# Peptides against a protein of PDB entry 6PSE, part 157

Target 1, 78 residues: chain A of PDB entry 6PSE
Amino acid sequence: PSEEEEYARLVMEAQPEWLRAEVKRLSHELAETTREKIQAAEYGLAVLEEKHQLKLQFEELEVDYEAIRSEMEQLKEA

## One batch from the design tools (peptide; made by RFdiffusion4, then SolubleMPNN)

Design b2_p30_7_s4 (from b2_p30_7, 13 letters changed)
Fold by OpenDDE base, seed 5:
Structure b2_p30_7_s4 (fold): chain B 78 residues (1-78), chain C 78 residues (1-78), chain A 30 residues (1-30)
Amino acid sequence: as target 1 above (78 residues)
Amino acid sequence: as target 1 above (78 residues)
Amino acid sequence: SLEEEKKEADELLAEFKKKIEEEGIKPLKV
């Protein structure tokens, strides 16, 4: 049997004391995993915001660069 | 009592059938939350890499911009 | 298994946190 099938059998055959302990274990792991998920989301949003700001700066610089490049090209062609 | 205390009492007083159902519920939620944590981390890493690449491009453009700006400034001062 | 998936998730999250810290990025409240 798969580990999942074995675990399912264990749960079905388990005594109330084991089941209560398992509920506690799973609740703890769920709480921890949830906290970690939230933290990852917070960092992800921060990075996304910084990337967005950098992109705006990059696009502004591209415009300025093309303006100077074009002006210089015109001066060199005259 | 707090929700946590009430839940703890429920678990202590619960019948095996409820406990088995709760183990199943918590296992499902844990699996889902774990998957969401993975997705959050993967997304965060991807955005971080994109930001890094953008930063490199920005720095390269800054160098090119300053080169052209300096050249044009020299030409205008002559 | 859930245990294996959790382990992989933990490793991935650890890598992400490490890179975030290296860049000095501060979390935004969610």
Scores: peptide ipSAE 0.348, ipTM 0.848, DockQ to the pose 0.933
Fold by OpenDDE base, seed 1:
Structure b2_p30_7_s4 (fold): chain B 78 residues (1-78), chain C 78 residues (1-78), chain A 30 residues (1-30)
Amino acid sequence: as target 1 above (78 residues)
Amino acid sequence: as target 1 above (78 residues)
Amino acid sequence: SLEEEKKEADELLAEFKKKIEEEGIKPLKV
C-alpha cells in the first residue's frame, strides 16, 4: 500500500486520543506552513518590485545614452 | 475565550467521526499550502535570476554611457 | 485566526502569481 493508504488506515483505526493529537499536530503544521507561504509571497513580491524599478532605471539610461550618442554624432559630422 | 481556545474545546469534546474528518481536512489544507509555498519560492528564484541578468546589462550600459559621455566632453572642449 | 492568516496568505500569493504571470516569469525548480 502507498504511504497515503497506510496513513488513511491509521486514521480510520485510531483512538480518539490519537486523533486529537493528530488534529493538534496538523493545526500547528498548517499554521507554520501558512506563515512560510506568506513570507515566500512577500519575498517574491519584493523581488518583483526591485526588478521593476531596475527595469525603469535601465530604460531611463537607454534614453539618456541614445541622446548623448545622437548629440555626439552631430558634433562629429560638423 | 479566543477562537483558538474555543477550537481547542471543540476538539476535546469531538466525536471520533468529527476528528477523522478534521484530520482529513487539515491534511488536505496542509498539502495545498505546502505546494503553494513551494511555488512561491520557485517564482521568487526565477525573478531573482532575471533581476540579476538585468543588473548585469544595466552595469554594462553604465560603462558604455560613461565612455560616450567622456568622449563627448572631450569633443566639446576641442 | 488561522482562517484569517490563511486568507491573507492566499490573497498575497494570488497577487504574486498574477504579477509573475504578467511578467512572463517561468518558475525555477527549487
Scores: peptide ipSAE 0.317, ipTM 0.839, DockQ to the pose 0.943
Fold by OpenDDE base, seed 2:
Structure b2_p30_7_s4 (fold): chain B 78 residues (1-78), chain C 78 residues (1-78), chain A 30 residues (1-30)
Amino acid sequence: as target 1 above (78 residues)
Amino acid sequence: as target 1 above (78 residues)
Amino acid sequence: SLEEEKKEADELLAEFKKKIEEEGIKPLKV
């Protein structure tokens, strides 16, 4: 049997004391995992924001670059 | 009592059938939350990679910009 | 509570997913 099947059997055959302990364990893990999920989401948002800011900077530089490129081209043609 | 305290009391007084159901419920929620956390991390990684690529492009553009700026300055001085 | 915390996490993640989708970002395998 898979570990999952074995676990399921354990749960089915377990005494109340084990079950209570397992509920406590799972509750704790769920709480931790939930916090981690939040953190992951926050981190992702932060990265996205950083990327966005970088994109804006890039676009600004592109404009500046094209401006001086155009000016230089004009100077060379004159 | 807090909701947490009430829940703790419920767990302590619960019958095996309820406890088994609760273990199942918590296991399911834990699995779901874990998957969601992972997914958030995957999104974060994707953004990081895109940000990295954008940064490289930005740096390349900076080099090109400085090259043109320098050339233009030289042309203006001559 | 766990339920409130989960709800908050779910809402935040939903928002994140929305923004990711808006940017056209595809998830990378971890």
Scores: peptide ipSAE 0.312, ipTM 0.839, DockQ to the pose 0.895
Fold by OpenDDE base, seed 4:
Structure b2_p30_7_s4 (fold): chain B 78 residues (1-78), chain C 78 residues (1-78), chain A 30 residues (1-30)
Amino acid sequence: as target 1 above (78 residues)
Amino acid sequence: as target 1 above (78 residues)
Amino acid sequence: SLEEEKKEADELLAEFKKKIEEEGIKPLKV
């Protein structure tokens, strides 16, 4: 049997004391995993915001660069 | 009582059938939440890489911009 | 297994947190 099938059998045959302990364990792990998921999402959003700000700065610099490049090219052609 | 205290009481007074169902429920939610945590982390890592690449491009453009700006300024002063 | 998946998730999250910390990024509280 798979580990999942064995676990299912264990749950079916378990005494109430074991089941209560398992509920407590799973609840704790779920709470921790949920907190970690939320934290990862918060960090991800922060990175997205920083990336967005950097993109805006990059686009501004590109405009300025192209302006100077164009002016320089015109001076070289004259 | 807090929701946590009420839930704890429910678990203590619950019948085996309810406890087995709760173990099944929590196991399912834990699996889903774990998958979501993985997805959040993967997404975050991807955004970090994108930001890193953008930063490198920005720094390269800054160097090029300062080079042209300096050359242009020298030409204007001469 | 769920335990193996959890370990993988924990490792991936740890890597992400490490890179975030290296960049000095602060979380946006939601």
Scores: peptide ipSAE 0.348, ipTM 0.848, DockQ to the pose 0.940

Design b2_p30_8_s1 (from b2_p30_8, 11 letters changed)
Fold by OpenDDE base, seed 3:
Structure b2_p30_8_s1 (fold): chain B 78 residues (1-78), chain C 78 residues (1-78), chain A 30 residues (1-30)
Amino acid sequence: as target 1 above (78 residues)
Amino acid sequence: as target 1 above (78 residues)
Amino acid sequence: SEDERLRAFFERLIAEGRERLAELEARLAE
């Protein structure tokens, strides 16, 4: 049997004491995993904001670059 | 009693049928939360990679910009 | 946009997660 099937059997045959312990264990694990999920999402959001700010800076620099490039080209042609 | 105290009492006094159902519920929620955590991490990593590539492009443009700026300045001073 | 979708996704995860975490921590503190 698969581990899943074995676990299912264990749950079905378990005494209340084991089941209560399992509820507690799962609750702790869920709390930890939830905390990690939050942290991952917060980090992702932060990086997304940083990327956005960088994109704006990049676009601004592109505009400035093209302006100077154009002016330079005009000076060289004159 | 608080909701927490009431829940604690439920767990402590519950019959095996309720406890098994709670184990199943928590297991399901843990699986979903884990999936969301992983997905958040994957998306965060993807954004981080995009930001990194953008940063490299930005730095390259800065170099080019400074080169033209310097040349322009020299031409104007001459 | 893709970024808007990602933002919404992250914000949802944070909000829901914080709520659930508070509940769990309260229970576990008993």
Scores: peptide ipSAE 0.738, ipTM 0.914, DockQ to the pose 0.904
Fold by OpenDDE base, seed 1:
Structure b2_p30_8_s1 (fold): chain B 78 residues (1-78), chain C 78 residues (1-78), chain A 30 residues (1-30)
Amino acid sequence: as target 1 above (78 residues)
Amino acid sequence: as target 1 above (78 residues)
Amino acid sequence: SEDERLRAFFERLIAEGRERLAELEARLAE
């Protein structure tokens, strides 16, 4: 049997004391995993904001670059 | 009593059938939360890579900008 | 946009997660 099937059998045959302990164990794991999920999402959101700010800076520099390029072209043609 | 106290009482007084159902519910929630955690991490990593590529492009543009600025300065002074 | 969808996704996970975590921690503290 698969590990899942063995676990299912264990749950089915378990006494209330074991089941209560398992509820507690799963609750702990769920809390830990939930915390990690939150942290991952917070980090993702932070990086997303950083990327956005960098993009704005990049676009500003592009505008400045094109302005100088155009001015230089005018000087060379005059 | 608080919701937590009520839940604690429920777990302590519950029949095996309820406890087995609770184990199943928590297991499902753990699986879902784990998937969300992983997905958040993957998205965060993707955004991080995009930010890195954008940073490289930004730095390249800065170099080009300074080159043109310097060249223009030379033209104006000549 | 894709970024807006990602933002919404992350924000949802944070909000729901914090709420659920608080519940779980309260239970486990007993």
Scores: peptide ipSAE 0.738, ipTM 0.913, DockQ to the pose 0.900
Fold by OpenDDE base, seed 5:
Structure b2_p30_8_s1 (fold): chain B 78 residues (1-78), chain C 78 residues (1-78), chain A 30 residues (1-30)
Amino acid sequence: as target 1 above (78 residues)
Amino acid sequence: as target 1 above (78 residues)
Amino acid sequence: SEDERLRAFFERLIAEGRERLAELEARLAE
């Protein structure tokens, strides 16, 4: 039998004491996983904001670059 | 009584049928939360990579900009 | 946009996660 089938059988045949312990165990694991999910999402949001700020800076630099490039081109054509 | 006290009492006094249902519910929620955690991490990694590529492009543009700026400054000083 | 969808996704996970985590931690403290 698969581990999943064995676990399912264990749950079905378990006494209340084991089941209460399992509820507690799963609650702990769920709390830890939830904390990790929150952290992952917070990091993702932070990086997303950093990327956005970098994009704005990049676009500003592109404007400045094109301005100087155009001025330089005009000077060279004169 | 608080909700947590009520829940604690429920777990302690619950019949096996309720406890089995709670184990199943928590297991399902754990699986879903784990999936969301993984997905958040994957999306975060993708955004991080995009930011990295943008950073490289930005740094390249900075080099080009400084080169033109320096050339322009030299022309203006002459 | 894709970034807006990602932002919404992350914000949802944070909000829902914090609420659920608080509930779980309250229960586990007993």
Scores: peptide ipSAE 0.739, ipTM 0.914, DockQ to the pose 0.899
Fold by OpenDDE base, seed 2:
Structure b2_p30_8_s1 (fold): chain B 78 residues (1-78), chain C 78 residues (1-78), chain A 30 residues (1-30)
Amino acid sequence: as target 1 above (78 residues)
Amino acid sequence: as target 1 above (78 residues)
Amino acid sequence: SEDERLRAFFERLIAEGRERLAELEARLAE
């Protein structure tokens, strides 16, 4: 039998004391996993903001670059 | 009593059928939370990669900008 | 936009996660 089937049978045949312990165990794991989910989302959000700030800086530089490029082009045409 | 106290009492007084259902519920929630954690991490990584590509583009533009700026400065000094 | 959707996704995960974590920690503290 698969581990899943074995676990399912264990749960099905378990006494209340084991089941209560399992509820506690799962609650702990869920709390830890939830904490990790929050951290992952917070980090993702932070990187998203950093990317946004970088994009703004890039767009500003692009404007400055085009201004100088245009001026240079005009000087070369004269 | 607080909701936590009520829940604790429920777990302690619950029949095996309720406890098995709670184990199943918590297991399902753990699986879903794990999927969300992974998804958040994957999306965060994707944004990080986009930021990295943008950073490279920004640095390339900075080089080009400084080259034109320097050339322009030299032309104006002559 | 895609970034707006992604932001909303992260913010939802954080908000829901914090609420659920608080509930779980409260239960586990007893």
Scores: peptide ipSAE 0.739, ipTM 0.914, DockQ to the pose 0.894

Design b2_p30_8_s3 (from b2_p30_8, 13 letters changed)
Fold by OpenDDE base, seed 4:
Structure b2_p30_8_s3 (fold): chain B 78 residues (1-78), chain C 78 residues (1-78), chain A 30 residues (1-30)
Amino acid sequence: as target 1 above (78 residues)
Amino acid sequence: as target 1 above (78 residues)
Amino acid sequence: SRDEELRRFFEELIREGRRRLAELEARLAE
């Protein structure tokens, strides 16, 4: 039998004491997984913001670069 | 009574049928939360990679900009 | 945009997750 089938049988045949313990176990595991989900999302959001700030800096530098490039090109053509 | 106190009492006094249903509910929620955690991590990683590529482009542009800036400054001082 | 969609996605996970975590922690404290 698969582990899933065995687990399902355990749940179906279990006494209340085991079931209460399983509810507690699953609640703990759910809390941990929920914390990890929050952390992953917070990290993703932080990286998005960092990427956005970097993009703004890049675009600013690109403008400055094109200004100097254009000035230099004009001087070389004169 | 608080919601948590009511829930605790419900778990303690519940019949096996309710407890089995609660185990099933928590198991389902755990699976969904796990999926969301994984998805958040995958998206976060993708954004991190995009940020890294942008950082490389930015650093390359900084080098090019400083080269032209330096050349321009030398020409102006001559 | 794609980034705006991702932002909304992450913010929703954080908001919903924090709410649910608080509920779970309260229950587990009993």
Scores: peptide ipSAE 0.740, ipTM 0.913, DockQ to the pose 0.903
Fold by OpenDDE base, seed 1:
Structure b2_p30_8_s3 (fold): chain B 78 residues (1-78), chain C 78 residues (1-78), chain A 30 residues (1-30)
Amino acid sequence: as target 1 above (78 residues)
Amino acid sequence: as target 1 above (78 residues)
Amino acid sequence: SRDEELRRFFEELIREGRRRLAELEARLAE
């Protein structure tokens, strides 16, 4: 018998006291997992914003680079 | 009575059939919340990798920009 | 865009998660 089948039997045969304790245990575990989910999503958003800011800086540098490159090319041809 | 107080009363006074249903509901929600946590973490890692690749491209462009800027400055001073 | 979809995904998880966490913590405090 698998652990899942054994657990299912426990739930089926358990007295109310065990079931109430299991509701409490699962509620605690669900709260912990929910907290971890929130944290993972907050970190994801932070990294997205950092990537966006880096992209803006990169695009600004590309504009500045092309300006200097063009000026340099004009000076070399004159 | 608050929803919290009503829930506490339900858990305390409920028959085994309701408690078994609640264990099943909480177990299902825990599994879903765990999957969402994992998915959020995986997406966060993907964004981190994209940010890292963008940072490498930015640093390469900075090197090229400083090289041209320095050459331009030398030409203007000569 | 993909990034906008990811933003919405994360924001939804945070909003829903915070609501549900508050409910669970309130129940566990009794």
Scores: peptide ipSAE 0.740, ipTM 0.912, DockQ to the pose 0.935
Fold by OpenDDE base, seed 3:
Structure b2_p30_8_s3 (fold): chain B 78 residues (1-78), chain C 78 residues (1-78), chain A 30 residues (1-30)
Amino acid sequence: as target 1 above (78 residues)
Amino acid sequence: as target 1 above (78 residues)
Amino acid sequence: SRDEELRRFFEELIREGRRRLAELEARLAE
């Protein structure tokens, strides 16, 4: 039998004391996993904001670069 | 009574059928929360890689910009 | 945009996650 089938059988045959302990265990694991989910999302949001700020800086530099490039090109062609 | 106290009492006084249902509910929520955590991590990694590529492009443009800026500055000061 | 969708996705996970975490922690403190 698969681990899932064995676990399902355990839950079906378990006494109330084991079931209450399992509810508590799952609640703890769910809290930990929820905390990790929040942290992953907060990190993703932070990196997304950093990428956005970098993109704005890149676009500003492109404008400045093209301005100087154009001026230099005009001087070289004169 | 608080919702927490009511829930604690419910778990303590519940029949095995309710407890099995609660184990199933918590297991399902744990699986969903785990999937969301993984997805958030994957998206965060993708954004991080995009930011890294953008940073490389930005640094290359900075080098090119400083080269032209320096040449232009020399011409203006002459 | 794709980035706006990602922002909304992360913000939703944070908001919902914090609410649910508070509920779970309150229960586990009993």
Scores: peptide ipSAE 0.740, ipTM 0.912, DockQ to the pose 0.894
Fold by OpenDDE base, seed 5:
Structure b2_p30_8_s3 (fold): chain B 78 residues (1-78), chain C 78 residues (1-78), chain A 30 residues (1-30)
Amino acid sequence: as target 1 above (78 residues)
Amino acid sequence: as target 1 above (78 residues)
Amino acid sequence: SRDEELRRFFEELIREGRRRLAELEARLAE
């Protein structure tokens, strides 16, 4: 039998004391995983904001670059 | 009693059938939370890569900008 | 936009996660 099937049998045949312990164990793992999920999401959000700020800076530089390029082109045409 | 105290009492006094159902519920929630954690991490990584590419483009534009700025400055000094 | 969708996704995970975490921690403290 697969580990999953074996686990399922354990749950089905378990005494209340084991089941209560398993509820506690799963609750603990769920809490830890939830913390990690939150942390991952917070990090993702932070990086997203950083990318956005960088995008704004890039767009500003593009404007400045085009201004100088245009000025240079005008000088060369004269 | 608080909800936590009520839950604790419920777990302590619960029949095996309820406990098995709770184990199943928590296991399912753990699986879903794990999936969400992984997904958040993957999306965060993707955004990080996009930010990195944008950073490279920004740095390239900075080089081009400084080149034109320098050329313009030289022309104005003459 | 995709970025707006991602923002909403992350924010929802954080909000829901924090709520659920508080519940779990309270139970585990008993």
Scores: peptide ipSAE 0.740, ipTM 0.912, DockQ to the pose 0.903

Design b2_p30_8_s4 (from b2_p30_8, 13 letters changed)
Fold by OpenDDE base, seed 5:
Structure b2_p30_8_s4 (fold): chain B 78 residues (1-78), chain C 78 residues (1-78), chain A 30 residues (1-30)
Amino acid sequence: as target 1 above (78 residues)
Amino acid sequence: as target 1 above (78 residues)
Amino acid sequence: SRDAELRAFFERLIREGRRRLAELEARLAE
């Protein structure tokens, strides 16, 4: 039998004491996983913001670069 | 009574049928939370990669910009 | 945009996660 089938059987045959312990165990695991989910999302959001700021800086530099390039081109053509 | 106290009482006094249902519910929620955690991590990694590529492009543009700036400065000083 | 969607996704996860985590921690403290 698969582990899932064995676990399902265990749950079906379990006494209340085991079930209460399992509720507690799952609650703990859920709490930890939820914390990790939050952390992953916070990190993702931070990186997204950093990328956005970098993009703004890049676009600003592109404008400055094109300005100098254009000026240089005009000087060379004159 | 607080919701937590009510829940605690419910768990303590619950019949096996309710407890099994709660185990199932928590297991499902754990699976979904785990999926969301993984997805958040994957998206975060993708954004991190995009930021890295953007940074490389930015640094390349900085080099090009400084080259033109330097050339322009030399022309103005000559 | 994709980035706006990602932002909304992350913000949702944080908001819902924090709420649920608080609930779970309160229960586990009993």
Scores: peptide ipSAE 0.751, ipTM 0.915, DockQ to the pose 0.900
Fold by OpenDDE base, seed 4:
Structure b2_p30_8_s4 (fold): chain B 78 residues (1-78), chain C 78 residues (1-78), chain A 30 residues (1-30)
Amino acid sequence: as target 1 above (78 residues)
Amino acid sequence: as target 1 above (78 residues)
Amino acid sequence: SRDAELRAFFERLIREGRRRLAELEARLAE
């Protein structure tokens, strides 16, 4: 039998004491996994914001660069 | 009584049928939460890579900008 | 935009996750 089938059988045949312990175990795992999910999402959001700020800085620098490039080009043509 | 106190009492007094259903519910929620955690991590990693590529482009532009700025400054001093 | 969708996704996960985590922690504290 697969591990899933064995687990399912265990749950079906288990006494209340085991089932209560399993509820507690699953609740702990769910809490940990939920915390990790939150952390992953918070990290993703932070990186997204950092990327956005970097993009703004990049675009500002592009404008400044093109201004100087254009001025230099005009001087060379004169 | 608080919701958590009521839940604790429910778990403590519940029949096996309810407990089995709760195990099933928590297992399902754990699977979904795990999937969301993984997805958040994958998306966060993708954004991180995009930010890294943007950072490289920004640094290249900074070098080019400083080169032109320096050349322009030298021309003005002449 | 793709970034707006990602922002909404992350914010949803955080909001829902924090609520659920608080519930679970309250239960486990008893």
Scores: peptide ipSAE 0.751, ipTM 0.916, DockQ to the pose 0.899
Fold by OpenDDE base, seed 1:
Structure b2_p30_8_s4 (fold): chain B 78 residues (1-78), chain C 78 residues (1-78), chain A 30 residues (1-30)
Amino acid sequence: as target 1 above (78 residues)
Amino acid sequence: as target 1 above (78 residues)
Amino acid sequence: SRDAELRAFFERLIREGRRRLAELEARLAE
Protein backbone atom coordinates (compact mmCIF):
# COMPACT_ATOMS: atom_id res chain seq x y z
CA PRO B 1 0.00 0.00 0.00
CA SER B 2 1.20 3.53 -0.81
CA GLU B 3 1.94 6.00 1.99
CA GLU B 4 -1.09 8.00 0.87
CA GLU B 5 -3.38 4.98 1.06
CA GLU B 6 -2.02 4.12 4.49
CA TYR B 7 -2.56 7.70 5.68
CA ALA B 8 -6.10 7.70 4.30
CA ARG B 9 -6.79 4.48 6.18
CA LEU B 10 -5.42 5.99 9.40
CA VAL B 11 -7.72 8.99 9.04
CA MET B 12 -10.73 6.76 8.37
CA GLU B 13 -10.09 4.46 11.33
CA ALA B 14 -8.69 7.04 13.77
CA GLN B 15 -10.17 7.87 17.15
CA PRO B 16 -11.19 11.47 17.91
CA GLU B 17 -8.04 12.05 20.00
CA TRP B 18 -5.76 11.22 17.05
CA LEU B 19 -7.86 13.33 14.71
CA ARG B 20 -7.69 16.35 17.07
CA ALA B 21 -3.92 15.96 17.25
CA GLU B 22 -3.76 15.78 13.45
CA VAL B 23 -5.85 18.97 13.13
CA LYS B 24 -3.38 20.71 15.44
CA ARG B 25 -0.35 19.34 13.53
CA LEU B 26 -1.75 20.40 10.16
CA SER B 27 -2.67 23.84 11.53
CA HIS B 28 0.91 24.30 12.71
CA GLU B 29 2.39 23.21 9.36
CA LEU B 30 -0.07 25.45 7.54
CA ALA B 31 0.98 28.42 9.69
CA GLU B 32 4.68 27.79 8.95
CA THR B 33 4.07 27.33 5.23
CA THR B 34 1.91 30.47 5.18
CA ARG B 35 4.72 32.44 6.83
CA GLU B 36 7.18 31.17 4.22
CA LYS B 37 4.75 32.09 1.44
CA ILE B 38 4.50 35.64 2.82
CA GLN B 39 8.29 35.91 3.04
CA ALA B 40 8.74 34.67 -0.53
CA ALA B 41 6.18 37.19 -1.78
CA GLU B 42 7.74 40.06 0.20
CA TYR B 43 11.15 39.20 -1.22
CA GLY B 44 9.77 39.04 -4.75
CA LEU B 45 8.11 42.43 -4.29
CA ALA B 46 11.35 43.95 -2.96
CA VAL B 47 13.38 42.65 -5.93
CA LEU B 48 10.70 43.95 -8.29
CA GLU B 49 11.00 47.42 -6.73
CA GLU B 50 14.81 47.30 -6.98
CA LYS B 51 14.57 46.34 -10.65
CA HIS B 52 12.19 49.25 -11.22
CA GLN B 53 14.56 51.74 -9.57
CA LEU B 54 17.48 50.36 -11.58
CA LYS B 55 15.44 50.71 -14.77
CA LEU B 56 14.79 54.39 -13.98
CA GLN B 57 18.50 54.98 -13.37
CA PHE B 58 19.37 53.21 -16.61
CA GLU B 59 16.95 55.35 -18.61
CA GLU B 60 18.35 58.52 -17.03
CA LEU B 61 21.89 57.47 -17.94
CA GLU B 62 20.77 56.75 -21.51
CA VAL B 63 19.47 60.32 -21.78
CA ASP B 64 22.73 61.76 -20.43
CA TYR B 65 24.78 59.52 -22.73
CA GLU B 66 22.87 60.60 -25.83
CA ALA B 67 23.29 64.26 -24.85
CA ILE B 68 27.08 63.93 -24.60
CA ARG B 69 27.27 61.76 -27.72
CA SER B 70 25.37 64.38 -29.68
CA GLU B 71 27.57 67.23 -28.40
CA MET B 72 30.71 65.22 -29.22
CA GLU B 73 29.47 64.53 -32.74
CA GLN B 74 28.82 68.24 -33.28
CA LEU B 75 32.31 69.18 -32.09
CA LYS B 76 33.98 66.61 -34.36
CA GLU B 77 32.00 67.70 -37.42
CA ALA B 78 32.86 71.42 -36.95
CA PRO C 1 -16.84 34.08 22.84
CA SER C 2 -14.16 34.82 20.24
CA GLU C 3 -14.11 32.98 16.92
CA GLU C 4 -10.94 31.22 18.07
CA GLU C 5 -12.56 30.03 21.29
CA GLU C 6 -15.56 28.80 19.35
CA TYR C 7 -13.30 26.92 16.92
CA ALA C 8 -11.38 25.36 19.81
CA ARG C 9 -14.65 24.20 21.34
CA LEU C 10 -15.77 22.75 18.00
CA VAL C 11 -12.54 20.74 17.71
CA MET C 12 -12.86 19.50 21.29
CA GLU C 13 -16.51 18.49 21.03
CA ALA C 14 -16.60 17.43 17.37
CA GLN C 15 -17.63 14.01 16.13
CA PRO C 16 -15.11 11.95 14.14
CA GLU C 17 -16.87 12.81 10.86
CA TRP C 18 -16.33 16.55 11.39
CA LEU C 19 -12.71 16.01 12.44
CA ARG C 20 -11.99 13.88 9.35
CA ALA C 21 -13.48 16.60 7.17
CA GLU C 22 -11.32 19.22 8.91
CA VAL C 23 -8.16 17.10 8.39
CA LYS C 24 -9.04 16.85 4.70
CA ARG C 25 -9.72 20.60 4.45
CA LEU C 26 -6.46 21.55 6.17
CA SER C 27 -4.47 19.07 4.05
CA HIS C 28 -5.92 20.60 0.90
CA GLU C 29 -5.19 24.15 2.09
CA LEU C 30 -1.63 23.13 3.01
CA ALA C 31 -1.07 21.76 -0.51
CA GLU C 32 -2.42 24.95 -2.10
CA THR C 33 -0.39 27.21 0.20
CA THR C 34 2.74 25.19 -0.58
CA ARG C 35 2.12 25.57 -4.32
CA GLU C 36 1.69 29.34 -3.92
CA LYS C 37 4.91 29.54 -1.87
CA ILE C 38 6.85 27.70 -4.58
CA GLN C 39 5.33 29.85 -7.31
CA ALA C 40 6.24 33.05 -5.43
CA ALA C 41 9.82 31.83 -5.04
CA GLU C 42 10.07 30.97 -8.75
CA TYR C 43 8.72 34.37 -9.78
CA GLY C 44 11.10 36.06 -7.34
CA LEU C 45 14.06 34.25 -8.93
CA ALA C 46 12.92 35.26 -12.40
CA VAL C 47 12.76 38.94 -11.37
CA LEU C 48 16.17 38.61 -9.73
CA GLU C 49 17.63 37.31 -13.00
CA GLU C 50 16.05 40.17 -14.95
CA LYS C 51 17.50 42.67 -12.46
CA HIS C 52 20.92 41.06 -12.83
CA GLN C 53 20.83 41.34 -16.62
CA LEU C 54 19.73 44.96 -16.34
CA LYS C 55 22.59 45.65 -13.93
CA LEU C 56 25.10 44.27 -16.44
CA GLN C 57 23.66 46.49 -19.17
CA PHE C 58 23.78 49.49 -16.84
CA GLU C 59 27.43 48.90 -16.00
CA GLU C 60 28.32 48.56 -19.68
CA LEU C 61 26.58 51.85 -20.47
CA GLU C 62 28.36 53.50 -17.54
CA VAL C 63 31.73 52.48 -19.01
CA ASP C 64 30.78 53.86 -22.42
CA TYR C 65 29.51 57.07 -20.83
CA GLU C 66 32.73 57.66 -18.89
CA ALA C 67 34.78 57.08 -22.05
CA ILE C 68 32.87 59.74 -23.98
CA ARG C 69 32.84 62.12 -20.99
CA SER C 70 36.60 61.84 -20.68
CA GLU C 71 37.15 62.44 -24.39
CA MET C 72 34.82 65.44 -24.28
CA GLU C 73 36.66 66.92 -21.31
CA GLN C 74 40.00 66.55 -23.14
CA LEU C 75 38.65 68.28 -26.24
CA LYS C 76 37.26 71.21 -24.23
CA GLU C 77 40.50 71.71 -22.28
CA ALA C 78 42.66 71.80 -25.46
CA SER A 1 2.28 44.58 -17.91
CA ARG A 2 4.07 41.50 -16.62
CA ASP A 3 5.57 43.47 -13.73
CA ALA A 4 2.18 44.87 -12.75
CA GLU A 5 0.76 41.35 -12.73
CA LEU A 6 3.64 40.11 -10.59
CA ARG A 7 3.17 43.01 -8.17
CA ALA A 8 -0.52 42.22 -7.86
CA PHE A 9 0.28 38.54 -7.34
CA PHE A 10 2.82 39.19 -4.57
CA GLU A 11 0.60 41.75 -2.85
CA ARG A 12 -2.33 39.32 -2.89
CA LEU A 13 -0.23 36.55 -1.37
CA ILE A 14 1.02 38.88 1.37
CA ARG A 15 -2.43 40.24 2.22
CA GLU A 16 -4.22 36.90 2.23
CA GLY A 17 -1.31 35.16 3.93
CA ARG A 18 -1.11 37.68 6.78
CA ARG A 19 -4.84 37.36 7.43
CA ARG A 20 -4.76 33.58 7.45
CA LEU A 21 -1.56 33.44 9.51
CA ALA A 22 -3.13 35.64 12.19
CA GLU A 23 -6.14 33.32 12.35
CA LEU A 24 -3.99 30.21 12.65
CA GLU A 25 -1.65 31.70 15.25
CA ALA A 26 -4.61 32.81 17.35
CA ARG A 27 -6.01 29.27 17.29
CA LEU A 28 -2.68 27.68 18.11
CA ALA A 29 -2.12 30.04 21.04
CA GLU A 30 -5.25 28.75 22.82
Scores: peptide ipSAE 0.751, ipTM 0.915, DockQ to the pose 0.897
Fold by OpenDDE base, seed 3:
Structure b2_p30_8_s4 (fold): chain B 78 residues (1-78), chain C 78 residues (1-78), chain A 30 residues (1-30)
Amino acid sequence: as target 1 above (78 residues)
Amino acid sequence: as target 1 above (78 residues)
Amino acid sequence: SRDAELRAFFERLIREGRRRLAELEARLAE
């Protein structure tokens, strides 16, 4: 039997005391996993904001670069 | 009574059928929360990689910009 | 945009997660 089938049987045949303990265990695991989910999402959001700021800086530098490049090219062709 | 106190009472006084249903509900929620955590981590990593590539492009452009800026400055000072 | 969708996704996870975490922690503190 698979671990899932064995676990399902355990739940079906368990006494109330075991079931209450399992509810508590699952609640703890759910809390921990929820905290980790929040942290992962907060990190992703932070990196997304950093990328956006970097993109703005890149676009600004690109404009400045093209301006100087164009001026230099005109000087070389004159 | 607070919602948490009422829930605690339900768990303590519940019949096995209710407890089994609660174990199943929490197990499903744990699986879903785990999936969302993984998804958030994967998306965060993808954004981090995009930011890294953008940073490399920015640094390359910055080098090129400083080269042209320096050349232009020397021409203006001569 | 793709980035706007990602932002909305992360913000949803944070908001819903914080609410649910508070509920769970309150129960587990008893």
Scores: peptide ipSAE 0.751, ipTM 0.915, DockQ to the pose 0.893

